Peptides against a protein of PDB entry 5FRP. Designs and how they scored, part 179

Target 1, 225 residues: chain A of PDB entry 5FRP
Amino acid sequence: VEWTESIPQIIATREDISKELNQALAKTFIDSDPRVRRTSVMIFNKVPVTEIWKNITNKAIYTSLLHLAREKHKEVRELCINTMAKFYSNSLNEIERTYQNKEIWEIIDTIPSTLYNLYYINDLNINEQVDSVIFEYLLPFEPDNDKRVHRLLTVLSHFDKKAFTSFFAFNARQIKISFAISKYIDFSKFLNNQESMSSSQGPIVMNKYNQTLQWLASGLSDSTK

## One batch from the design tools (peptide; made by RFdiffusion4, then SolubleMPNN)

Design b2_p28_2_s4 (from b2_p28_2, 14 letters changed)
Fold by OpenDDE base, seed 3:
Structure b2_p28_2_s4 (fold): chain B 225 residues (1-225), chain A 28 residues (1-28)
Amino acid sequence: as target 1 above (225 residues)
Amino acid sequence: PPILTPEEKELLLKLKEETEKKLEKLKK
């Protein structure tokens, strides 16, 4: 516990956290002591998001963080859910997508799905917490329609089927889905034009977006029934 | 549960000390 508590300070001060430190930190997330796990999660709360991304490069740490959302220990789980949602939001706002951080983003982009999938646990306390973090961090109130839609599309872009189902069941009623879909199409076209010019991964991303559209369309059809 | 090796603990302690020294230098 004590050494883990020192990590935030190290991360905040050092730009060159060693591979070994990352490996050691990764182990703390799966420690048998809930206090150790809690302390590890708190790193994401105590250290600025930019410093986290810079210094925590071991993908296993991020994966382990996400796993704690389903942890048995209530306090750690609740902390993790809040931390994860906040970290996601902060990352979207402050971290640019680069080639170097792509692998981490692939994990972070699953946070929305991870959170929405918690509804399937059918626990009232968890549901309330998920509702709270969704509206606080994932889909915060944004008066700018374009920004709001962009955020929504970003959140939805990496949904699995279960997450979509949960989204439509719990939150879709509050969202102007038709507007979101329209903007999604426009955005998809934009992305297609931009990605077709640069990377071999363009088609893969487009495929994911198309799949998302199909899921959205299916969800809408079910709601009209 | 994965336990930190003695080498990892030593590394963490060393990093902590180095960080503390750097922080002290930044505060002067």
Scores: peptide ipSAE 0.026, ipTM 0.452, DockQ to the pose 0.009
Fold by OpenDDE base, seed 4:
Structure b2_p28_2_s4 (fold): chain B 225 residues (1-225), chain A 28 residues (1-28)
Amino acid sequence: as target 1 above (225 residues)
Amino acid sequence: PPILTPEEKELLLKLKEETEKKLEKLKK
């Protein structure tokens, strides 16, 4: 009987502790030390998504996470971009939309737009990273057509105008890359099968091959050249 | 097939059209 009477106090205490922890955590995302900010971002990578949604209830934390995508510190920024993309995907897969978590979902639903808006920074390294996380987390390969379409529509439904524009630009690049890769493969096969340098087509194919390689290389950041 | 809202259908149609246009340009 005495134990039962203490339960409300314990629950109340846990709630208070949780609030304080959330407040403290919120401050760490804006700390001047990039190591502190990094550690805070890593929470979203180390803790299961269900536990994050349960225990992190301060919307400011999520907003701050998204803001770090534009941070000047490269390591923290890169970590943040990967983290938020993964968190978005996991949330879509594992977290139900309820009235209670509506405010958090309103923030999380902006992650795709946040990521696509990074293209406007015109940084090649950022662009490459955004491309990577889109394929890995936002729009992953899905063999089920219904699921694939649903995911796509979910992502698009929350786009702002800028993100939508970036999306179409990205899609255009994807098609171009796919086309170039296809040609590259064809050229490679041709070169492997052609034993005689004496064919009039040899130099033409070699030229196209080189052009394709140059085109592919031009799309890469300077760090990869 | 999943039941799509009018907005979702519009988005899908737009995506399809844009993709088709781009593919057509690459074939020329």
Scores: peptide ipSAE 0.005, ipTM 0.282, DockQ to the pose 0.024
Fold by OpenDDE base, seed 1:
Structure b2_p28_2_s4 (fold): chain B 225 residues (1-225), chain A 28 residues (1-28)
Amino acid sequence: as target 1 above (225 residues)
Amino acid sequence: PPILTPEEKELLLKLKEETEKKLEKLKK
């Protein structure tokens, strides 16, 4: 436990976090002692997101973080849920997508699905926590409609079927799906008109949008049955 | 449960010491 508590400072001050350190850290996330697991999760809260992405390069650490959302130990689970939601939001805001960090982003992009899938546990405390982190970190209030739509598209673009169903059931009431859909259409038009579609990201965004629309359409049909 | 190897512990301790030294230098 004591050595794990020192890791945040190390990550914050060192630029050369070794492969061996990452491997050691990965083991702490699956330690039998919940205090060790808790301390490991706290690294993501104590260290700036940019430093985490720079220094934690072992994908197993990120995967293990996501698994702790279903942890048996209540305190660790609750901490993990808050931590991963916040980390996701901070990553979207501060971390660029590059070729080098692609594998990590593939994991981080599953955080929304991981959180929405927790609704299937049917635990009231978990449900309340998931609701809280969704509104605080995943889909925060954003007065700019374009930014709000972009965030929504990003969140939905990696949903599995179960997460989408949960989203429709729980958040459709809050986001006024009709308004969201309208804004999606407007945003799609905007994206189609922007020269930025000539960038390598254009086709990816369009594909994600189309996938999201397909999921929305499917979800709407299932909810009306 | 995966236990840290002696080598991993030594590495962490070394990094801790180096970090502490660096932080002390920055405060000076």
Scores: peptide ipSAE 0.028, ipTM 0.456, DockQ to the pose 0.009
Fold by OpenDDE base, seed 5:
Structure b2_p28_2_s4 (fold): chain B 225 residues (1-225), chain A 28 residues (1-28)
Amino acid sequence: as target 1 above (225 residues)
Amino acid sequence: PPILTPEEKELLLKLKEETEKKLEKLKK
């Protein structure tokens, strides 16, 4: 009986400690010392993605991570770009989307846009790095066409207009867009034929699909001008 | 920039140590 009464207090204490830790961690991302910022970014590289999602619940940390992609300090910026791309990929692969983590996912889903928007800085080194992380982490080679298309659609579904424009400008030539579109169509057919589309998520996926198609169509039209 | 309080620094250090320990256990 005494043990059961202590559990809520322990949980509450852990949550409080977790909250305080998250708050402290959030401050380190904006520390004036680039070494501190670097160390904070490295947490995302060293700690398994599942543990990060479990323990880092303060959305400000994720937002701050994304901001470091435009950091003045070159080393921190470069590290951040690699880290956030990898973290995005790992999250897509390992983290389930739940109601509880929705707010964090809303931030993480902006990583592709954040990365593609870096092209507008017009820095050759940044562009090369962004290209590298896109092919390594965002749009990795996947032999399964359906999985590849699904990943592509996931990435594109959260693009802002600027990211989409940069995608077509820089990567669309490298990504056989025609192949992607073809596979997208195939995937759409697949989704339409699957009973799983009767789920509450079916319409959401279809909506994202349609939006992506519209964006692709728009991007292709702009590239032909 | 907000300076971490001594308490916050200590908490971060503890978190770091715990994380490192967990990582070491996962590598074994």
Scores: peptide ipSAE 0.029, ipTM 0.529, DockQ to the pose 0.012

Design b2_p28_3_s1 (from b2_p28_3, 17 letters changed)
Fold by OpenDDE base, seed 3:
Structure b2_p28_3_s1 (fold): chain B 225 residues (1-225), chain A 28 residues (1-28)
Amino acid sequence: as target 1 above (225 residues)
Amino acid sequence: SEFDKRLEEEEQKLKELEKELEELKKKL
């Protein structure tokens, strides 16, 4: 435990972490003591994502992190689920895809599938946590439509069959609603502009506005039944 | 697969929506 607790500081201060240190760290993720496993997961929370990618080069560490999402110890599992979701989001935002980090990205790109597959455990607490991390980290609220679409496509592009099924069951409707709301707001702004409304496109936008309203109204009514 | 087909369909819908929104932004 004490050794593992020192690792975040070492990673933050050293530019080159030895192969031996990476191997030793990999063993802590599979340690029989849940406190050791917990401390190992916390490294991903305490160290900046850029430093993790730079210094943690052993693929087994990333693979082991993902496996802890299904471990028996509740506290470690819950921590792991939050940690891997956050790490995924931070990686997408801060880490460029290069030839050198390709193999690590192949593992990290499976995080969305790993999380969505947890719905098949049929545990209410796990389901609530997965819902939470999806909306906080995987598919966060993004006012920029292009960024939101890009994030969604990135998440979906690496789904396995089971993850896709879970996505459509739990989240697809909510995502569609978010896009429809954004569209509604933009159409409303357009219609409130007198110059835009007087344009040849005024009637077209009015029709799209009405269609969007109708879709939103129908979707909300079905959720209340 | 059926899932790949659904993915492609949703991607196309999202791209279409994005284009429509971009066109509206140019007019605002």
Scores: peptide ipSAE 0.014, ipTM 0.331, DockQ to the pose 0.062; fails the geometry check
Fold by OpenDDE base, seed 1:
Structure b2_p28_3_s1 (fold): chain B 225 residues (1-225), chain A 28 residues (1-28)
Amino acid sequence: as target 1 above (225 residues)
Amino acid sequence: SEFDKRLEEEEQKLKELEKELEELKKKL
């Protein structure tokens, strides 16, 4: 435990971590003590994503992180699910795809599928957590249509059949909400422009704006029932 | 409503994309 707790500081202070240190770190993810596994997962939360990619080069570490999403220990599992989702999002935003990091990206690109496959466990707590991390990290709200589509395509491009099925079953509502909010923003911007409001499109956009608000309100009410 | 129609259209596009991606995966 104490050794693993020192790893974030070592990664932050050193430009390169030895092969031996990477091998030792890989063993901590499969340790019998859940405290050791927990501390290992926390490295991905405490160290900047750029430093993780630079210094953690053993692919077994990333593979082992993904496996912890299905472990028996509840606290470690929950931490792992949040950590891997956040790490995926940060990697997409900050890490370039190169020949040198290709093997790691092949693992990281399976994170969305790994998360969506957790719905088949049929555990309410897991389902709620997966919903939360998808909304926060995997498919966050993005007002820019091109960026939103690009992120969605990136996430979907590595899905297995089970992940696609889960995606449409559980996240269809979230996608609709995101779409509705995007339209709400567009309509609001249009309505705030006086020249646009005086145009022939003004009444049409106002009607669409009201419909969007009603749909959002009804969807929120149904979630509370 | 027109809004509901647009939501349905986007859902249909997503389903089409799923089919295309699955077909591409079978070819790899």
Scores: peptide ipSAE 0.016, ipTM 0.329, DockQ to the pose 0.028; fails the geometry check
Fold by OpenDDE base, seed 4:
Structure b2_p28_3_s1 (fold): chain B 225 residues (1-225), chain A 28 residues (1-28)
Amino acid sequence: as target 1 above (225 residues)
Amino acid sequence: SEFDKRLEEEEQKLKELEKELEELKKKL
């Protein structure tokens, strides 16, 4: 435990972590003591994503992290689910895809599927947590529609069949609503600008605005029934 | 697969939405 607790500082201070250190760290993720496993997961929370990608090069560490999402120890599992979702989001935002990190990205790109597959455990607590991390980290609210769409496509592009099924079952409607709301906001902003409203596009945007409102209203009415 | 088809359909819808948004942005 104490050794593992020192790793975040080592990663933060060293430009290159030795192969031996990576191997030792990999072992901590599969340690019989849940405290050791917990501490190992916490490395991903304490160290900047850029430093993790730079210094943690053993793919087994990432694989082991993902495996802990199904950990029997509740605290470790819950921590892992939050950690891996956040790490995925941060990686998408901050880490470039290169030839050198390709193998790690292949693992990280499975995080969405890993999370969505947890729905098949049929545990209410797990389901709630997965819902939370999906909307917080995987598919966060993004006012820029292009960015939001791009993120969605990125998440979906690596889905296995089971994850895709879960996505449609649990989250597809929410995503559509989110997109509609964002569109509504954009149209509303346009219409609130007097110059824009007086333009030739004013009536067109007004029509789209109304259509969006109607769609939202219909969706909300169905949810209340 | 049916899933792949649905994904493609959603991707197409998203592309259309992106196009509409880009057009809207040019007018803002």
Scores: peptide ipSAE 0.013, ipTM 0.324, DockQ to the pose 0.059
Fold by OpenDDE base, seed 5:
Structure b2_p28_3_s1 (fold): chain B 225 residues (1-225), chain A 28 residues (1-28)
Amino acid sequence: as target 1 above (225 residues)
Amino acid sequence: SEFDKRLEEEEQKLKELEKELEELKKKL
């Protein structure tokens, strides 16, 4: 535990993390003590994504991280699910795909599938968490249509068949929610403008606004049930 | 409503895109 707790500082300060350190770190992800596994996962939360990609080069670490999504220990599992989703998002935003990091990207690109496959466990708590991380990290709200589509395509491009099935079953709703929220914001802005409200479009937008609110309210109520 | 129509249209586009991606994956 204590050794693993020192790793974030080492990664943050050193560019030359040895092969031996990577091997030792890989072992901590499969340690029998949940506290060790937890601490290992926390490295991905404490260290900038760019530094992780530079210093953690052992594929087994990333593979092991993904396996912890199905960990029996609830706290470790929950932490892992949040961590891998965030790490995926940060990697997409900050890490360029190169020939040198291709093998790691091949693993990281499976994170969406790994997360969506958790729906097949049929656990309500896991489902809620997966929904949360998808909304927050995998398919975050993006007002720019091109960026939103690009992110969606990136996520979907690496889906396995099971992930696609889960996506269609569960996340068509999230995309709809994101769209509805975007429209809600647009309609709200329009309605807050007195000139716009006085226009011929005022009543039309008001109607659309109310419909959007009703739809959102219905969707939120279903998510809490 | 127009909103529902747009939502349905976007959903349909998404399904089509997913189908295309799935087909592409089978070819690769």
Scores: peptide ipSAE 0.016, ipTM 0.333, DockQ to the pose 0.027; fails the geometry check

Design b2_p28_3_s2 (from b2_p28_3, 16 letters changed)
Fold by OpenDDE base, seed 3:
Structure b2_p28_3_s2 (fold): chain B 225 residues (1-225), chain A 28 residues (1-28)
Amino acid sequence: as target 1 above (225 residues)
Amino acid sequence: SKYDELLKEEDKKFEELEKELKELEEKL
């Protein structure tokens, strides 16, 4: 653990880390101690993306990072999912595609597919986390249409069939959620009006309001909706 | 319904992107 904790500083101070260090670092991602694995993942959060790409040249490290997305240890898994999504986004924004880094990009380009494939685990918490990182990192808000489209195309370009299916399902679900939220707001406004509540529509809207809440509550693990 | 309209709009947007995706695949 202590050694791994020193890695961010080493990477930040050196132009290129040795092959031996890369090999040693690769082993930390598969260490039996989840604390070591956690610390290893944190390197990607603590070190600038440009320095990661420059200094971490062992492809096994990147592959191992992606594998941790399905790890049994919850904390490490959750950290990994956030980390890899953020790292992907940062890489797209800051790292040029060259012949020299092609092999690493081949791995990094699978991050979107890796994330969307997590929906097949059928875990509500994982699904919610994947939803979150998609909006935050993979397909963030972008007011420029060309940039937004380019990002989307980049994300989709390496999808497998399962990822595409999940993508479509995700979008459909999100639309439904947004609709439900919109209706929730409308119903809430109606119910907050005493005249409306006392009308013949009052009981009907109350019922719809409750149904909407139940649906939202069943589909989301987060209490903040 | 409003929901159905939103779905149709998203489908249309995606179809437009699919064309561009094919072009991108050739460049990657």
Scores: peptide ipSAE 0.025, ipTM 0.328, DockQ to the pose 0.020
Fold by OpenDDE base, seed 5:
Structure b2_p28_3_s2 (fold): chain B 225 residues (1-225), chain A 28 residues (1-28)
Amino acid sequence: as target 1 above (225 residues)
Amino acid sequence: SKYDELLKEEDKKFEELEKELKELEEKL
């Protein structure tokens, strides 16, 4: 743990991280102690993306990071999911594709598929987290059409079949959520009007309002899990 | 193969997810 905690500082200050250090770091990602794995993942959060790409050259580290997305330890898994999504986004923005880094990019380009494949676990907490990182890092809001399309095409270009399926399911769910929210607002406005509430439609709208709330609530994760 | 079994399991989980989403839509 202590050794791994020193790595961010080393990477930040040195350009000559040895092959041996990379090999040692690779082992920490598969350590039996979740604290060690957690600390290893945190390196990607503490060190600038440009320095990571420069100094972490062992592809096994990146592969191991991606594997932690399905980690049994909840805290490590959650951290990993956020970390890899952010790292992917930062890499797209800041790292040029070259011949020298091609092998690493081949791994990093699988991050979107790795994340979308987590929907197959059918866990509400994981689904919410994946939704969050997709919104924040994978497909962030972009007002420029060309940039938005380019990002989308980049993300989709490396999808496996399962990721595509999950992608369509995700979008379908988001459309439904948006629709539900819209209806919630409409029903709320209707019910807030005293004349409307006292009308023959009042009870009907109230029922629809409750159904909408129930539907929205059912999509939320259990905080106790 | 172990890989084929994993794929089948994932497909099953997705079908369950799709069913859940459909059920939620029906409640709306």
Scores: peptide ipSAE 0.023, ipTM 0.359, DockQ to the pose 0.065
Fold by OpenDDE base, seed 1:
Structure b2_p28_3_s2 (fold): chain B 225 residues (1-225), chain A 28 residues (1-28)
Amino acid sequence: as target 1 above (225 residues)
Amino acid sequence: SKYDELLKEEDKKFEELEKELKELEEKL
């Protein structure tokens, strides 16, 4: 643990990390102690993306990082999901594609597919986290249409069949939620009007209001199981 | 898969809700 905690400072101060140090770091990602694995993931959060790409040259480290997204230890898994999504976004923004870093990019380009495949675990907490990192890091709001399309095409270009299915399901769900919220607002406005509430349509709208709320709540309640 | 079943169930529930809500809007 103590050795791994020193790695961020070493990477920040040295321009070239030895092959031996990279090999030693790779072993920490598969350590039996979850504290060691956690500390290893934190390197990607504490060190600037440009320094990571410069100093971490062992492809096994990047592959091992991606595998931790499915690990059994909850805290390490959650940290890994946030870390890899952020690292992907930062890499797209700050790292150029060259012949020298091609092998690492081949791994990093699989991060979107890795994240979208987590929906098949059918865990509400994981689903919520994946939803969050998609909006924050993978497909953030971008007012420039050309940049937005380019980012979208980049994300989709490395999807497997399962990731595509999850992607379309996610977008469909967001449209449905938006529709339900819009109806909730409309029904709330109707019911807040005394004349409308006393009309023959009052009880009907109240029923539809309750159904809308139940549908919205059911998507959230499965998370507590 | 369990995920596919959940998606189908969610889609069915939404389609039913959407139909009922659209019918209600046409009457309002």
Scores: peptide ipSAE 0.035, ipTM 0.534, DockQ to the pose 0.551; fails the geometry check
Fold by OpenDDE base, seed 4:
Structure b2_p28_3_s2 (fold): chain B 225 residues (1-225), chain A 28 residues (1-28)
Amino acid sequence: as target 1 above (225 residues)
Amino acid sequence: SKYDELLKEEDKKFEELEKELKELEEKL
């Protein structure tokens, strides 16, 4: 653990990390101690993306990072999911595709597919986390149409069949959620008006409000209630 | 898959909700 905790500083200060260090680091991602694995994942959060790409050249490290998305240890898994999504986004924004980093990009380009495949675990907590990181990092809000389309195409370009299916499901759900939220807001406004609440429509709107809430709640995990 | 079934159930629930909400909007 202590050794792994020193790695971020080493990466930040050294221009060239030895092959031996990369090999040693690769082993920490598969360590039996979840604390070691956690610390290893944190390297990707503590070190600038440009320095990671420069100094971490062992592809096994990246592969191992992605594998931790299905980690049994909840804390490590959750950290990994957030980390890999953020790392993907940062890489797209800051790292140029070159011949030298091609092999690493081949791995990194699978991050979207890796994340979308987590929906098949059918865990509400995982689903919510994946939804969150997709919205925040993979397909963030972008007002520029060309940039938005380009990002979307980039994300989709490496999807496997399962990821693609999940993608469509996600989008459909998001549209529905958006609609429901909009109605929730409208009903809330109506009910907050005393005159409206006392009207003949008051009880009807209250009922629809409750139905909307129930629907929204059914898609959320207990931890988010 | 279990996931597909859940999605179908969610879709059904939403369709029902959407219908009811649209009907309400027409009355409001």
Scores: peptide ipSAE 0.040, ipTM 0.560, DockQ to the pose 0.510; fails the geometry check

